Peptides against a protein of PDB entry 3VA4. Designs and how they scored, part 81

Target 1, 107 residues: chain A of PDB entry 3VA4
Amino acid sequence: EPIGQLRLFSGTHGPERDFPLYLGKNVVGRSPDCSVALPFPSISKQHAVIEISAWNKAPILQDCGSLNGTQIVKPPRVLPPGVSHRLRDQELILFADFPCQYHRLDV

## One batch from the design tools (peptide; made by RFdiffusion4, then SolubleMPNN)

Design b2_p19_3_s4 (from b2_p19_3, 14 letters changed)
Fold by OpenDDE base, seed 5:
Parts: structure tokens; C-alpha cells; sequence
Structure b2_p19_3_s4 (fold): chain B 107 residues (1-107), chain A 19 residues (1-19)
């Protein structure tokens, strides 16, 4: 059962896509075996990770040393590799050039 | 939406500088 969702907004790459997030580590990357598979050349094979330790705790986002970075939109900030960022509900994230939004599911 | 695009471009440039 998914605990959260990551939405990839529509763009030149194509339509909007939603990815379920589960307890544990949800890897974001270009590799097809990633929990959040973003098959775009500007995304690193293993770009970032969203870790959810419990349904009642905010997820933790970490960049994995990606080539094109991971950024929080508001307030604007580039995430240094390996530094934990606690995600807020409805938070906007950039993986490279790709805008995404995290939201918590009511389960 | 335009302000967000400018902000996104700025952040991406900063990411490239850190890489």
C-alpha cells in the first residue's frame, strides 16, 4: 500500500505521471528498476532517494551525487549530495530540469 | 508560471556549478 505519491508534471517530455511511494527507500533515477523511473538522459541512473520510515513521519529526500542535481523550489535551494531534506506535503522538487510534486496519501 | 520557469533555470545553473 502506497504511503505517498510523487507527481511528474507534464512538459516537453510528455504527459503528467504519478509514482506511488512506499515504506523504505524509493530510488529516483533513469534506471528502469528504480521505484521512480525517469527514463531521461539528464537524470542519473540513481539520482536521488526518498526514504519513508513510517506513515506518520515526513519522508527524507537525498540527492545521490547526481550529475544535474536535485533542487527544492520554495524556498529555492540546491540539495548537496547525501544531505537529508525532510519533505513537506505538496513540496515542489526539481530532478535536473523535471518539476515534480510530493504529496502524502490519506491511508 | 513565468517566474517559476526563471527560478527553475536559476536552480539548474547552480546545480551545474556544483557538479
Amino acid sequence: as target 1 above (107 residues)
Amino acid sequence: MEERRRERARLNLEAEALA
Scores: peptide ipSAE 0.116, ipTM 0.707, DockQ to the pose 0.093
Fold by OpenDDE base, seed 4:
Structure b2_p19_3_s4 (fold): chain B 107 residues (1-107), chain A 19 residues (1-19)
Amino acid sequence: as target 1 above (107 residues)
Amino acid sequence: MEERRRERARLNLEAEALA
């Protein structure tokens, strides 16, 4: 069972997509091997990581030195590479210019 | 459905502000 969900909002790229998030590292990136595969040129192969630990189910988001960055939308904040950001439920994230939303699942 | 549309619109505006 997934512990969380990352929603990619619909856009010019296509329809909305939901990605399940599990314990451990959920890599966000253009590579098809990523847990959250965003096959778009502006996304780095390994763009960011959402890590969920067994003892702390609140995800930690880190940018992996992506080319086009990772940003929190509200309040606006660019995440410096490698800096841990604790994701809040319903938090809005930009990977490059792709808007996403984290949702904590009740499991 | 309407809430999602409104949220998407808001995100577009906020994304633009971040750019």
Scores: peptide ipSAE 0.111, ipTM 0.711, DockQ to the pose 0.045
Fold by OpenDDE base, seed 1:
Structure b2_p19_3_s4 (fold): chain B 107 residues (1-107), chain A 19 residues (1-19)
Amino acid sequence: as target 1 above (107 residues)
Amino acid sequence: MEERRRERARLNLEAEALA
């Protein structure tokens, strides 16, 4: 049923973690009720959102006015709050200083 | 495993450049 996956790479916080992404809004944030719950102080309670409108469409990433920002790694780009960014498969993302990777699941 | 380590190192460098 998941359409995509967000991988949090391993680091000082602990091991690698994978989060399933579904149709609709997948909220990334420190709050435990987020689809992608990142329980770290530098992550905003509602940090960003990954919206998937259809299985055959690229997800849209938006920063939600986070304190420490959302950035695309390659090519480097800081996402202004509320500005839509179309995610490419295998794209690398920084939520604050936490490196993640989006990839589309073959369903 | 080595490939993953190399990728992590690359990510660290890129993250540092963005910070």
Scores: peptide ipSAE 0.095, ipTM 0.698, DockQ to the pose 0.045
Fold by OpenDDE base, seed 2:
Structure b2_p19_3_s4 (fold): chain B 107 residues (1-107), chain A 19 residues (1-19)
Amino acid sequence: as target 1 above (107 residues)
Amino acid sequence: MEERRRERARLNLEAEALA
């Protein structure tokens, strides 16, 4: 069962999409094999990782050395490659220029 | 739906501030 959810907000690319997040590593990237597959040219094939170690612990987000970067929106912060960021519930994230939101599921 | 629309608008403004 999913422990969290990553929402991709609607835009010129199309409608809103929700991606389930599970225990372990959830790879964000352009490759269709990614847990969070964002099939857009500005997204790296393996762009970032959201790692969830337990249902009651905040996920860790790391950029994987992506071309166009990973940013936290509020407060603004560009994530250096490989540096751990603990995600807050409802946190807003930019993968390249694609706005997303993390949501903790009540399980 | 209204709440999500407002959140999207807010996110757009915050994203613009990052650019």
Scores: peptide ipSAE 0.114, ipTM 0.707, DockQ to the pose 0.041

Design b2_p19_4_s1 (from b2_p19_4 with S1D S7Q V11E H12A)
Fold by OpenDDE base, seed 5:
Structure b2_p19_4_s1 (fold): chain B 107 residues (1-107), chain A 19 residues (1-19)
Amino acid sequence: as target 1 above (107 residues)
Amino acid sequence: DPTVPAQPNPEAEAVLASL
């Protein structure tokens, strides 16, 4: 059962997509076997990871040394590779040039 | 395929501004 959700907003690339997030490591990347598969050329094959250790803990986001970076929008912050960022509910994230939003599911 | 450099996305900025 999913613990959270990552939303990719709609845009010129296509419609909105919602990705379930589970306990453990949810890899964000262009590779099709990623939990959050973003099949866009500016996304690294393994771009970032969202790790959820428990249902009652905030997820941890880490950039995996991506080419085009991972950014928190408010307040603005570029995430250095491997540095943990605790995700807040409704957090707005840029993976490269793609805006996304995390929210926790009430389970 | 190699990852390519990102390009400006004005639509993304509009989305974020509305949130």
Scores: peptide ipSAE 0.513, ipTM 0.900, DockQ to the pose 0.950
Fold by OpenDDE base, seed 3:
Structure b2_p19_4_s1 (fold): chain B 107 residues (1-107), chain A 19 residues (1-19)
Amino acid sequence: as target 1 above (107 residues)
Amino acid sequence: DPTVPAQPNPEAEAVLASL
């Protein structure tokens, strides 16, 4: 059962997509084997990781040295590679130029 | 296939502004 969800907002790429997030490492990237597969040329093959250690703890987001970066929207912040960022519920994230939102599921 | 440099995405800004 998923503990969280990452929403990719709709855009020119197509409709909204919701990706389930589970305990452990959820890799965000262009590679099809990623938990959150974003098949877009500006997304690095392994772009970022969302690690969830427990259902009652905030996930940790880290950029994996992506080409086009990972940003928190509010307040604006570019994440340096490997630096841990604790995700807030409903946090808005940019992977390259793709807007996403993290949502904590009630489980 | 190598990652491509990102291009400006005004649609992304519009989406975020609407939230």
Scores: peptide ipSAE 0.511, ipTM 0.896, DockQ to the pose 0.965
Fold by OpenDDE base, seed 2:
Structure b2_p19_4_s1 (fold): chain B 107 residues (1-107), chain A 19 residues (1-19)
Amino acid sequence: as target 1 above (107 residues)
Amino acid sequence: DPTVPAQPNPEAEAVLASL
């Protein structure tokens, strides 16, 4: 059962996509084996990871040394590689130039 | 294929402004 969701907003790439997030590591990247697969040239094969350790804990986002970076939108902040960032509900994230939003699911 | 440098995304600004 998913604990959270990552939404990729619509754009020239196509319609909105929703990715379920589960306990453990949810890898964001261009590689097709990523749980959050973003098949775009500006996304690193393994771009970032969203780790959920428990149902009642905020997920941890880490950039994996991506080429084009991972950024929090509000307030604007580039995430240093490997540094843990606790995701807030409704947090807006840029993976390279792709805007996404995390939200927790009520389970 | 290698990762390419990101390019400006004008749609992103519009999306974020609406949120």
Scores: peptide ipSAE 0.512, ipTM 0.899, DockQ to the pose 0.953
Fold by OpenDDE base, seed 4:
Structure b2_p19_4_s1 (fold): chain B 107 residues (1-107), chain A 19 residues (1-19)
Amino acid sequence: as target 1 above (107 residues)
Amino acid sequence: DPTVPAQPNPEAEAVLASL
């Protein structure tokens, strides 16, 4: 069962989408093989990764050297490639220009 | 296809401001 959720907010691209996050690596990217597939031209094929471990279940977000970056919104921070960021519940994230929000699921 | 540079997205800013 999913441990977390990544919500892509609605916009000109379409309606809101919710992506389940599981233990292990959840790759965010434009490639359809990604766990979190964001099929938009400004998203890198492999843009970022959200890794969730069994022992703490707190996701670690890393940018994978994306072209347009991964940003934490509050407080504002551009994530350098490979730098780990521990996601907080309700954290707002920009993948390129796409706003998303992480939610911890009650399981 | 190569990734393209992101376009300005004022809608995104509005969404974030509302949260």
Scores: peptide ipSAE 0.513, ipTM 0.903, DockQ to the pose 0.953

Design b2_p19_4_s2 (from b2_p19_4 with S1M S7V V11E H12A)
Fold by OpenDDE base, seed 5:
Structure b2_p19_4_s2 (fold): chain B 107 residues (1-107), chain A 19 residues (1-19)
Amino acid sequence: as target 1 above (107 residues)
Amino acid sequence: MPTVPAVPNPEAEAVLASL
Protein backbone atom coordinates (compact mmCIF):
# COMPACT_ATOMS: atom_id res chain seq x y z
CA GLU B 1 0.00 0.00 0.00
CA PRO B 2 1.43 3.39 -0.97
CA ILE B 3 2.11 5.89 1.81
CA GLY B 4 2.72 8.87 -0.42
CA GLN B 5 2.54 10.08 -3.97
CA LEU B 6 4.82 12.07 -6.20
CA ARG B 7 3.03 13.92 -8.97
CA LEU B 8 4.86 15.04 -12.09
CA PHE B 9 2.89 17.98 -13.45
CA SER B 10 1.89 18.11 -17.09
CA GLY B 11 4.06 20.06 -19.48
CA THR B 12 5.67 20.01 -22.89
CA HIS B 13 6.89 16.49 -22.06
CA GLY B 14 3.33 15.17 -21.81
CA PRO B 15 0.48 14.62 -19.37
CA GLU B 16 0.57 14.50 -15.60
CA ARG B 17 1.88 11.30 -14.00
CA ASP B 18 1.44 10.04 -10.46
CA PHE B 19 3.98 7.76 -8.78
CA PRO B 20 3.19 5.81 -5.61
CA LEU B 21 5.72 6.04 -2.78
CA TYR B 22 6.32 3.19 -0.35
CA LEU B 23 8.19 2.47 2.85
CA GLY B 24 11.94 2.49 2.29
CA LYS B 25 13.89 4.16 -0.49
CA ASN B 26 12.04 5.45 -3.54
CA VAL B 27 14.64 6.30 -6.16
CA VAL B 28 13.89 9.13 -8.58
CA GLY B 29 15.74 8.89 -11.85
CA ARG B 30 15.88 8.31 -15.58
CA SER B 31 16.53 4.60 -15.18
CA PRO B 32 13.41 2.48 -15.77
CA ASP B 33 14.32 0.57 -12.60
CA CYS B 34 13.62 3.62 -10.45
CA SER B 35 10.50 3.74 -8.29
CA VAL B 36 9.90 7.16 -9.82
CA ALA B 37 11.05 6.75 -13.39
CA LEU B 38 11.42 10.08 -15.17
CA PRO B 39 12.65 9.09 -18.64
CA PHE B 40 14.04 12.48 -19.62
CA PRO B 41 17.60 13.26 -20.72
CA SER B 42 18.08 16.04 -18.15
CA ILE B 43 17.33 13.61 -15.30
CA SER B 44 20.22 11.54 -13.95
CA LYS B 45 19.93 7.73 -14.01
CA GLN B 46 19.72 7.90 -10.25
CA HIS B 47 18.84 11.50 -9.54
CA ALA B 48 17.43 11.58 -6.02
CA VAL B 49 15.89 9.41 -3.32
CA ILE B 50 12.77 9.82 -1.22
CA GLU B 51 13.11 7.74 1.93
CA ILE B 52 10.04 6.93 4.00
CA SER B 53 10.94 5.35 7.34
CA ALA B 54 7.39 5.12 8.69
CA TRP B 55 3.86 6.04 7.66
CA ASN B 56 3.67 8.69 10.39
CA LYS B 57 7.00 10.36 9.61
CA ALA B 58 7.80 12.96 6.99
CA PRO B 59 9.80 11.57 4.07
CA ILE B 60 13.40 12.60 3.52
CA LEU B 61 14.54 13.79 0.11
CA GLN B 62 18.20 13.62 -0.90
CA ASP B 63 19.85 14.53 -4.16
CA CYS B 64 22.17 11.73 -5.30
CA GLY B 65 24.73 13.95 -6.99
CA SER B 66 22.57 14.63 -10.00
CA LEU B 67 23.91 16.59 -12.93
CA ASN B 68 21.08 19.12 -13.10
CA GLY B 69 20.18 19.24 -9.42
CA THR B 70 17.21 19.00 -7.12
CA GLN B 71 15.49 22.10 -5.78
CA ILE B 72 12.73 22.97 -3.37
CA VAL B 73 10.52 25.69 -4.82
CA LYS B 74 9.14 27.39 -1.73
CA PRO B 75 11.08 28.49 0.09
CA PRO B 76 13.70 28.24 -2.66
CA ARG B 77 16.53 25.87 -1.89
CA VAL B 78 19.05 23.97 -3.96
CA LEU B 79 19.73 20.64 -2.28
CA PRO B 80 23.42 19.78 -1.91
CA PRO B 81 24.14 16.12 -2.70
CA GLY B 82 23.44 13.77 0.19
CA VAL B 83 21.94 16.45 2.43
CA SER B 84 18.62 15.44 3.96
CA HIS B 85 15.55 17.55 3.32
CA ARG B 86 12.39 16.67 5.21
CA LEU B 87 9.43 16.86 2.83
CA ARG B 88 6.31 18.70 3.86
CA ASP B 89 2.94 17.66 2.54
CA GLN B 90 2.33 19.32 -0.83
CA GLU B 91 6.02 20.18 -1.19
CA LEU B 92 6.92 21.44 -4.66
CA ILE B 93 10.15 19.99 -6.01
CA LEU B 94 12.16 20.55 -9.16
CA PHE B 95 14.13 17.59 -10.46
CA ALA B 96 16.24 19.41 -13.01
CA ASP B 97 13.52 21.62 -14.53
CA PHE B 98 10.63 19.17 -14.01
CA PRO B 99 8.09 20.38 -11.44
CA CYS B 100 6.75 17.74 -9.08
CA GLN B 101 4.67 17.68 -5.93
CA TYR B 102 4.78 15.34 -2.97
CA HIS B 103 1.51 14.40 -1.29
CA ARG B 104 0.95 12.29 1.79
CA LEU B 105 -1.77 9.68 1.39
CA ASP B 106 -4.24 8.87 4.13
CA VAL B 107 -3.66 5.22 5.03
CA MET A 1 -7.15 6.74 0.35
CA PRO A 2 -5.79 9.41 -1.98
CA THR A 3 -5.71 12.93 -0.56
CA VAL A 4 -3.94 14.48 -3.51
CA PRO A 5 -6.04 17.05 -5.35
CA ALA A 6 -7.46 16.22 -8.76
CA VAL A 7 -6.07 19.49 -10.12
CA PRO A 8 -2.89 21.37 -9.25
CA ASN A 9 -3.17 23.81 -6.40
CA PRO A 10 -2.77 27.55 -7.05
CA GLU A 11 0.85 27.49 -5.90
CA ALA A 12 1.69 24.65 -8.26
CA GLU A 13 0.01 26.50 -11.11
CA ALA A 14 1.97 29.64 -10.30
CA VAL A 15 5.21 27.66 -10.34
CA LEU A 16 4.34 26.09 -13.66
CA ALA A 17 3.48 29.48 -15.11
CA SER A 18 6.85 30.86 -13.98
CA LEU A 19 8.86 28.20 -15.81
Scores: peptide ipSAE 0.046, ipTM 0.691, DockQ to the pose 0.051
Fold by OpenDDE base, seed 1:
Structure b2_p19_4_s2 (fold): chain B 107 residues (1-107), chain A 19 residues (1-19)
Amino acid sequence: as target 1 above (107 residues)
Amino acid sequence: MPTVPAVPNPEAEAVLASL
């Protein structure tokens, strides 16, 4: 079962989409092989990774050296490539210019 | 650019306000 969810907000690209997040690595990227597939040209093939461990279920977000970057919205912060960021519930994330929100599921 | 849903969504509005 999914432990978390990543919501891509609706926009000019289309409707809202919810992606389930599981234990282990959830890759965010343009590649269709990604767990969170964002098929947009501004998204890198392997853009970022959300890793969830069984120990605390708190996701760790890392940018994978994406072209257009990964940012936390509040407080604003550009994530350096490969640097771990612990996601808070309801945290707002920008992958390139695409706003997303992480939500922890009660499982 | 993100679109504000017809149903009020404070998270979506917060995102829009932050961009």
Scores: peptide ipSAE 0.043, ipTM 0.697, DockQ to the pose 0.071
Fold by OpenDDE base, seed 2:
Formats: C-alpha cells, structure tokens, sequence
Structure b2_p19_4_s2 (fold): chain B 107 residues (1-107), chain A 19 residues (1-19)
C-alpha cells in the first residue's frame, strides 16, 4: 500500500506522472530499477532517495551525490548530498531541472 | 508503475510558472 506519491509535472519530456511511494527507501533516479524512474540524461542513475520510516512520519529526502542536484523550490534550497530533509506535504522538489511534488496519501 | 494524475495542482503550476 502506498503511503505517498511523487508527482512529476508535465513538460517537454511528456505528460504528468504519479509515482507511488512505499515504506522504506524509494530511490529517485535514471535507472529503470528505481522506484521513481526518471529516464532523463540529466538525472543521475541514483539521484536521490525518499525514505519513509512510518505512515505517520514525514518522509526524508536525501540527495545521493547527484551530478545536477536536488533542490527545494519554496523556499529555495539546494540540498547538500546526504543531508536529511524532512519533506512537507505538497513540497515542490527539483531533481536536476525536473519539477516534482510530494504529497501524502491518506492511510 | 507511474500513472497520469487525474487532478492538476493549480498552486504548483503557478509556482512553477513563476520560476
């Protein structure tokens, strides 16, 4: 059962997509084996991780030392590699240049 | 598998448009 979703907004790459997020580590990356597979050249094979430890806890986002970085949009912040960022509901995230949004599911 | 969202987020779109 998914606990959250990561939305990839529409763009030149194609239509909007939702990725379910589960307990544990949800890897964001270019590799097709990633939970959140973003098959774009500017995305690192393993770009970032969204870790959900419990349904009632905010997920933790960490950049995995990606080439093109992970950023929070509002307020603007570049995430240092390996530093835990607790995601807020409706958080807007840039993986490289790709805008995404995290939202909690009602579980 | 990824799915297409049914409901757009106008607030997010507004934020994105302002970037």
Amino acid sequence: as target 1 above (107 residues)
Amino acid sequence: MPTVPAVPNPEAEAVLASL
Scores: peptide ipSAE 0.047, ipTM 0.701, DockQ to the pose 0.066
Fold by OpenDDE base, seed 4:
Structure b2_p19_4_s2 (fold): chain B 107 residues (1-107), chain A 19 residues (1-19)
Amino acid sequence: as target 1 above (107 residues)
Amino acid sequence: MPTVPAVPNPEAEAVLASL
C-alpha cells in the first residue's frame, strides 16, 4: 500500500497527476522507469529521490545532482545534492519549475 | 482539435508566486 502521495499540480504540461509513494526509494525523474516519472525536458533522468522508511513517518527528499535543482517552497530552500530534507505533510516542492506537493496518506 | 482552457490552480500559482 502507498504510504504517501506526490501530487504534480496541473499546468501547461497537462492535468494534475498523483503518484503513490511506497516504502523504500521513490525516484523522481524524467526516465520512464522512475516511480515518479516526470517526462519533461527540464527534469533530470534521475532528478531526486524520496525515501520512506518503515520507522520514519517523514520521507527524506534528496536531490540527485539534478541540472535544474530541487527546492522547498515554504520556507524557500534550494536542496544541495545529496543533502537530506525531511518532508513535512503538505510540503510544496519544486522539481525544476514543476510545483508538487507531498501528502502523507492515512494508513 | 482545440485546446481545453487551463483550469485555475491557486496552489500552483501560489507556489510560483513565492519564488
Scores: peptide ipSAE 0.058, ipTM 0.670, DockQ to the pose 0.092

Design b2_p19_4_s3 (from b2_p19_4 with S1E S7K V11E H12A)
Fold by OpenDDE base, seed 5:
Structure b2_p19_4_s3 (fold): chain B 107 residues (1-107), chain A 19 residues (1-19)
Amino acid sequence: as target 1 above (107 residues)
Amino acid sequence: EPTVPAKPNPEAEAVLASL
């Protein structure tokens, strides 16, 4: 059962996509093996990771040394590789040039 | 295939501004 959700907003690339997030490591990347597969050329094969250690704890986002970076939108912050960022509910995230939003599910 | 450099995305900015 998913604990969170990552939404990729619609755009020129296509319609909105919602990805379930589970306990453990949810890898974000261009590789089809990623939990959050973003099949776009500007996304690194393994771009970032969202780790959820427990249902009642905020997820941790880390950039994995991606080429085009991972950014928090409000307030603006570029995440250095490997530095932990605690995700807030409704957090807006840029993976490269793709806007996404984290949402905590009520389980 | 290698990852390519990202380009400015005005659509992304518009989406984020509306949220």
Scores: peptide ipSAE 0.524, ipTM 0.903, DockQ to the pose 0.944
Fold by OpenDDE base, seed 4:
Structure b2_p19_4_s3 (fold): chain B 107 residues (1-107), chain A 19 residues (1-19)
Amino acid sequence: as target 1 above (107 residues)
Amino acid sequence: EPTVPAKPNPEAEAVLASL
């Protein structure tokens, strides 16, 4: 069962896409092996990680030393590589130039 | 293939501004 969702907003690349997030590490990257596969040239093969633990459903986002960075939109902040950021529900994230939003899935 | 430098994305900014 997915614990959260990462939404990639629609754009010139195509329609909106929703990626389920599960317990453990959800790798965001251009590699097709990533759980959140963003097959775009500006996305690093392994761009970032969203980790969700069993004891804390709030995800932790870390940039993995991506070329074009990972940014939190509100308030604006570029995430230094390896620095943990606790995602808030409805958090807006830029992976390189691609806007995304995290949603916690609730019943 | 290597990752390429990102380009300015006005569309992204517009999307974010609308939220």
Scores: peptide ipSAE 0.522, ipTM 0.905, DockQ to the pose 0.940
Fold by OpenDDE base, seed 2:
Structure b2_p19_4_s3 (fold): chain B 107 residues (1-107), chain A 19 residues (1-19)
Amino acid sequence: as target 1 above (107 residues)
Amino acid sequence: EPTVPAKPNPEAEAVLASL
């Protein structure tokens, strides 16, 4: 049962895609075996990780030392590699140049 | 294949501006 969802907004790459997020580590990256597979050349093979430890706790986002970075949109900030960022519901995230949004699912 | 440098994405800006 998914605890959250990561939405990749539509764009020139195609339509909107929704990725379920589960307890544990959800890897975001270009590699096809990532939980959130973003098959785009500007995305690092292992770009970032969203870790969910419990349904009632905010997920933790960490950049994995990606080439093009991970950024929070509002307020704008680049996430230093390996530093934990607690995701807020409806958080807007840039993985490289791809805008995404996290939202929690009502469990 | 190696990761490539990201390019400016005006489409992304438009999407975010509407949210």
Scores: peptide ipSAE 0.525, ipTM 0.900, DockQ to the pose 0.966
Fold by OpenDDE base, seed 3:
Structure b2_p19_4_s3 (fold): chain B 107 residues (1-107), chain A 19 residues (1-19)
Amino acid sequence: as target 1 above (107 residues)
Amino acid sequence: EPTVPAKPNPEAEAVLASL
């Protein structure tokens, strides 16, 4: 059962997509084997990781040294590679130029 | 294939501004 969800907002690329997030490491990237597969040229094969250690703890987001970066939208902040960021519920994230939103599921 | 440099995405800004 998923503990969280990452929403990729609709855009020129197509409709909204929702990705379930589970305990452990959820890799965000262009590679099809990623938990959150974003098949876009500007996304690094392994772009970032969302690690969830427990259902009752905030997930940790880390950029994996991506080419185009990972940013928190509010307040604006570019995440340095490998630096842990605790995701807040409803957090808005930019992977390269793709806007996403994390939200916690009630389980 | 190598990752390509991102380009400005005004649509992304519009989406975020509407939230």
Scores: peptide ipSAE 0.524, ipTM 0.899, DockQ to the pose 0.946

Design b2_p19_4_s4 (from b2_p19_4 with S7Q H12A)
Fold by OpenDDE base, seed 1:
Structure b2_p19_4_s4 (fold): chain B 107 residues (1-107), chain A 19 residues (1-19)
Amino acid sequence: as target 1 above (107 residues)
Amino acid sequence: SPTVPAQPNPVAEAVLASL
């Protein structure tokens, strides 16, 4: 059962999509092997990772050295590669230019 | 295929403006 959800807002790329997030590493990237597969040219094959532990269900987001970066919207911040960012519920994230939102599920 | 440079996203702008 998913612990969280990552929503990709709709846009010119297509409709809105919701991705379930589970314990462990949820890789965000263009590669179809990624848990959160974003099949867009500006997304790196392995763009970022959202890690969720059993001890603390608050996800940790890390950019994996992506070409176009990972940013937190509020407060605005470009995440340095490999630096951990603890996601807050309803956090808005930009993977390259794709806006997403993390939502914590009450399970 | 290689990753390409990001392009402007009007939806992103709208989301940011709504905050």
Scores: peptide ipSAE 0.487, ipTM 0.896, DockQ to the pose 0.840
Fold by OpenDDE base, seed 4:
Structure b2_p19_4_s4 (fold): chain B 107 residues (1-107), chain A 19 residues (1-19)
Amino acid sequence: as target 1 above (107 residues)
Amino acid sequence: SPTVPAQPNPVAEAVLASL
């Protein structure tokens, strides 16, 4: 059962997409085998990782050394590669130029 | 294929401003 959700907002790329997040590593990237597959040229093959622990369902986001970066929107912050950021419910994230939002599911 | 540099996304700005 998914513990969280990552929403990719609609845009020129197409409609909104929702990705379930599970315990363990949820890789965000352009590679098709990523849990959160964002098949866009500006997304790195392995762009970022959202890791969720069984002990703390609050996800940890890390950029994986992506070309175009991972940013927290409010307050604005570019995540240095490998630096852990604890995601808050409803947090807005930019993967490269793609806005997303994390939502903690009620389970 | 290599990752390409991101381009400006006016839609992204609008979305974020509305949330």
Scores: peptide ipSAE 0.486, ipTM 0.899, DockQ to the pose 0.943
Fold by OpenDDE base, seed 5:
Structure b2_p19_4_s4 (fold): chain B 107 residues (1-107), chain A 19 residues (1-19)
Amino acid sequence: as target 1 above (107 residues)
Amino acid sequence: SPTVPAQPNPVAEAVLASL
């Protein structure tokens, strides 16, 4: 069962999408086999990874050397490639210029 | 296909401002 959720907010690309996040590595990217598939040209095929090591641990977000970057919104921060960022509940994230939000699910 | 440079998202700022 999913441990978390990543929401892609609605926009010019279309309606809101919610992606379940599971234990292990949840790859964010344009490739269709990514756990979080964002089929947009500005998203790298393998853009970032959200790793959840345990249900009671905060997920770790890493940029995978994406072309257009991964950013935390509040406080604003561009994530250097491969550097671990511990996700807070309700964290707002920009993958390239696509706003998303991480939610911890109560399971 | 290759990844392209990001283009402006006309609704991104509005969305973020609402959160």
Scores: peptide ipSAE 0.486, ipTM 0.897, DockQ to the pose 0.920
Fold by OpenDDE base, seed 2:
Structure b2_p19_4_s4 (fold): chain B 107 residues (1-107), chain A 19 residues (1-19)
Amino acid sequence: as target 1 above (107 residues)
Amino acid sequence: SPTVPAQPNPVAEAVLASL
């Protein structure tokens, strides 16, 4: 049962994609076995992680020491590797230069 | 293969500007 969703906006890579997020660790990365697989050369194999500990708690985003970084768009901020960032609903995130948006599902 | 340095993504900028 998905608790949230990560949207990858459309771009030169193709159309919009939606990734369900579940309880536990949802790994964002270029590796095909990642929960959020972003198969692009600028994405690290293990780029970031979105951890959801409970349905009623905000997910935690951490950059995993990626090459090209993980950034919050508003307000603009580069996330230091390994530092927990509590995701807000509708938060805009850049993984490298790929814009995404997190939203909470109605559960 | 190794991760490559990101290249500017003009589409991304346009998307963000439209939100």
Scores: peptide ipSAE 0.490, ipTM 0.898, DockQ to the pose 0.965

Design b2_p19_5_s1 (from b2_p19_5, 16 letters changed)
Fold by OpenDDE base, seed 3:
Structure b2_p19_5_s1 (fold): chain B 107 residues (1-107), chain A 19 residues (1-19)
Amino acid sequence: as target 1 above (107 residues)
Amino acid sequence: DAERRAKAEANLAAEAAEA
């Protein structure tokens, strides 16, 4: 069962998509084998990772050295590669310029 | 948009250079 969810908001790229997040590493990237596959050319093949160690702990987001970056929206912050950022529920994230939102699921 | 296109092109170019 998923522990969390990453929502890709609708936009010019297409409709909204929801990706389940599980315990362990959830890779975000353009590669189709990523847990969160974002098939857009501005997304790095291995762009970022959301690691969830337990259902009752905040996930950790790390940029994987992406070219176009990973940002937190509020407050605005560019994430340096490899630096851990603890995600808050309802956190708004930009992968390149694609807005997403992390949501903690009740389990 | 133009900015997204530029980022896309830059990304693909960088990947090509790495290969």
Scores: peptide ipSAE 0.641, ipTM 0.926, DockQ to the pose 0.891
Fold by OpenDDE base, seed 1:
Structure b2_p19_5_s1 (fold): chain B 107 residues (1-107), chain A 19 residues (1-19)
Amino acid sequence: as target 1 above (107 residues)
Amino acid sequence: DAERRAKAEANLAAEAAEA
């Protein structure tokens, strides 16, 4: 069962999509093998990773050295590659220029 | 849209930080 969810908001790319997040590493990227597959040219094949160690712990987001970066929206911050960022519930994230939102699921 | 505003704000902030 999923521990969290990553929502990709609707945009020029298409409709909103929700991706389940599980314990362990959830890779975000353009590659279809990614847990969160974002098939867009501006997304790196392996763009970022959301690692969830436990249901009651905030996930850790890391950019994997993506071309177009990973940003936290509020407060705004560009994440340096490989630097751990502990996600807050309802946090807004930009993968390249694609707005997403993380939230915990009740499990 | 809230997300559009958030994106715009983030872009502006990022641009300001990089410049």
Scores: peptide ipSAE 0.097, ipTM 0.638, DockQ to the pose 0.055
Fold by OpenDDE base, seed 4:
Structure b2_p19_5_s1 (fold): chain B 107 residues (1-107), chain A 19 residues (1-19)
Amino acid sequence: as target 1 above (107 residues)
Amino acid sequence: DAERRAKAEANLAAEAAEA
């Protein structure tokens, strides 16, 4: 059962996609085996991770040393690699230049 | 988009270099 959702907004790359987020590590990256697979060349194979703990369902986002970075949109902030950022519901995130939004599911 | 292309090329080049 998903605890959250990551939405990739539609764009020149294609239509909107929603990725379920589960307890544990949800890896964001270009590799097809990532939980959030973003098959775009500007995305690192292992780009970032969204971790959700059983005892704390607020997700923690960390950049994994991606080349093109991970940013919070409002307020604008580039996430240094390995620095934990607690995601707020409806938070807007850029993986490289791909806009995404985290949504907390009511479960 | 030129910027996205540049980021893509940079990423590809970096991965090729480390491989």
Scores: peptide ipSAE 0.642, ipTM 0.927, DockQ to the pose 0.895
Fold by OpenDDE base, seed 2:
Structure b2_p19_5_s1 (fold): chain B 107 residues (1-107), chain A 19 residues (1-19)
Amino acid sequence: as target 1 above (107 residues)
Amino acid sequence: DAERRAKAEANLAAEAAEA
């Protein structure tokens, strides 16, 4: 059962999409085998990773050395590659310029 | 979007260079 969710907001790319997040590593990237597959050319094949070690612990987001970056919206911060960022519920994230939101599921 | 296109092209170019 998913313990988190990553929402890709609707935009010029298309409609909103929700991706379930599970314990372990949830890779965000253009590659179709990614847990969060964002099939957009500005997204790196392996763009970032959201690691959830326990249901009651905040996920850790790391950029994987993406070309177009991973950013936290508020407060604004560009994530250096490999640097852990603890996600807060409702955190707004930019993968390249694609706005997403992390949501902790109550399970 | 021009900026997104540029980022896309940059990605493609970078990946091609790595190959």
Scores: peptide ipSAE 0.629, ipTM 0.924, DockQ to the pose 0.878

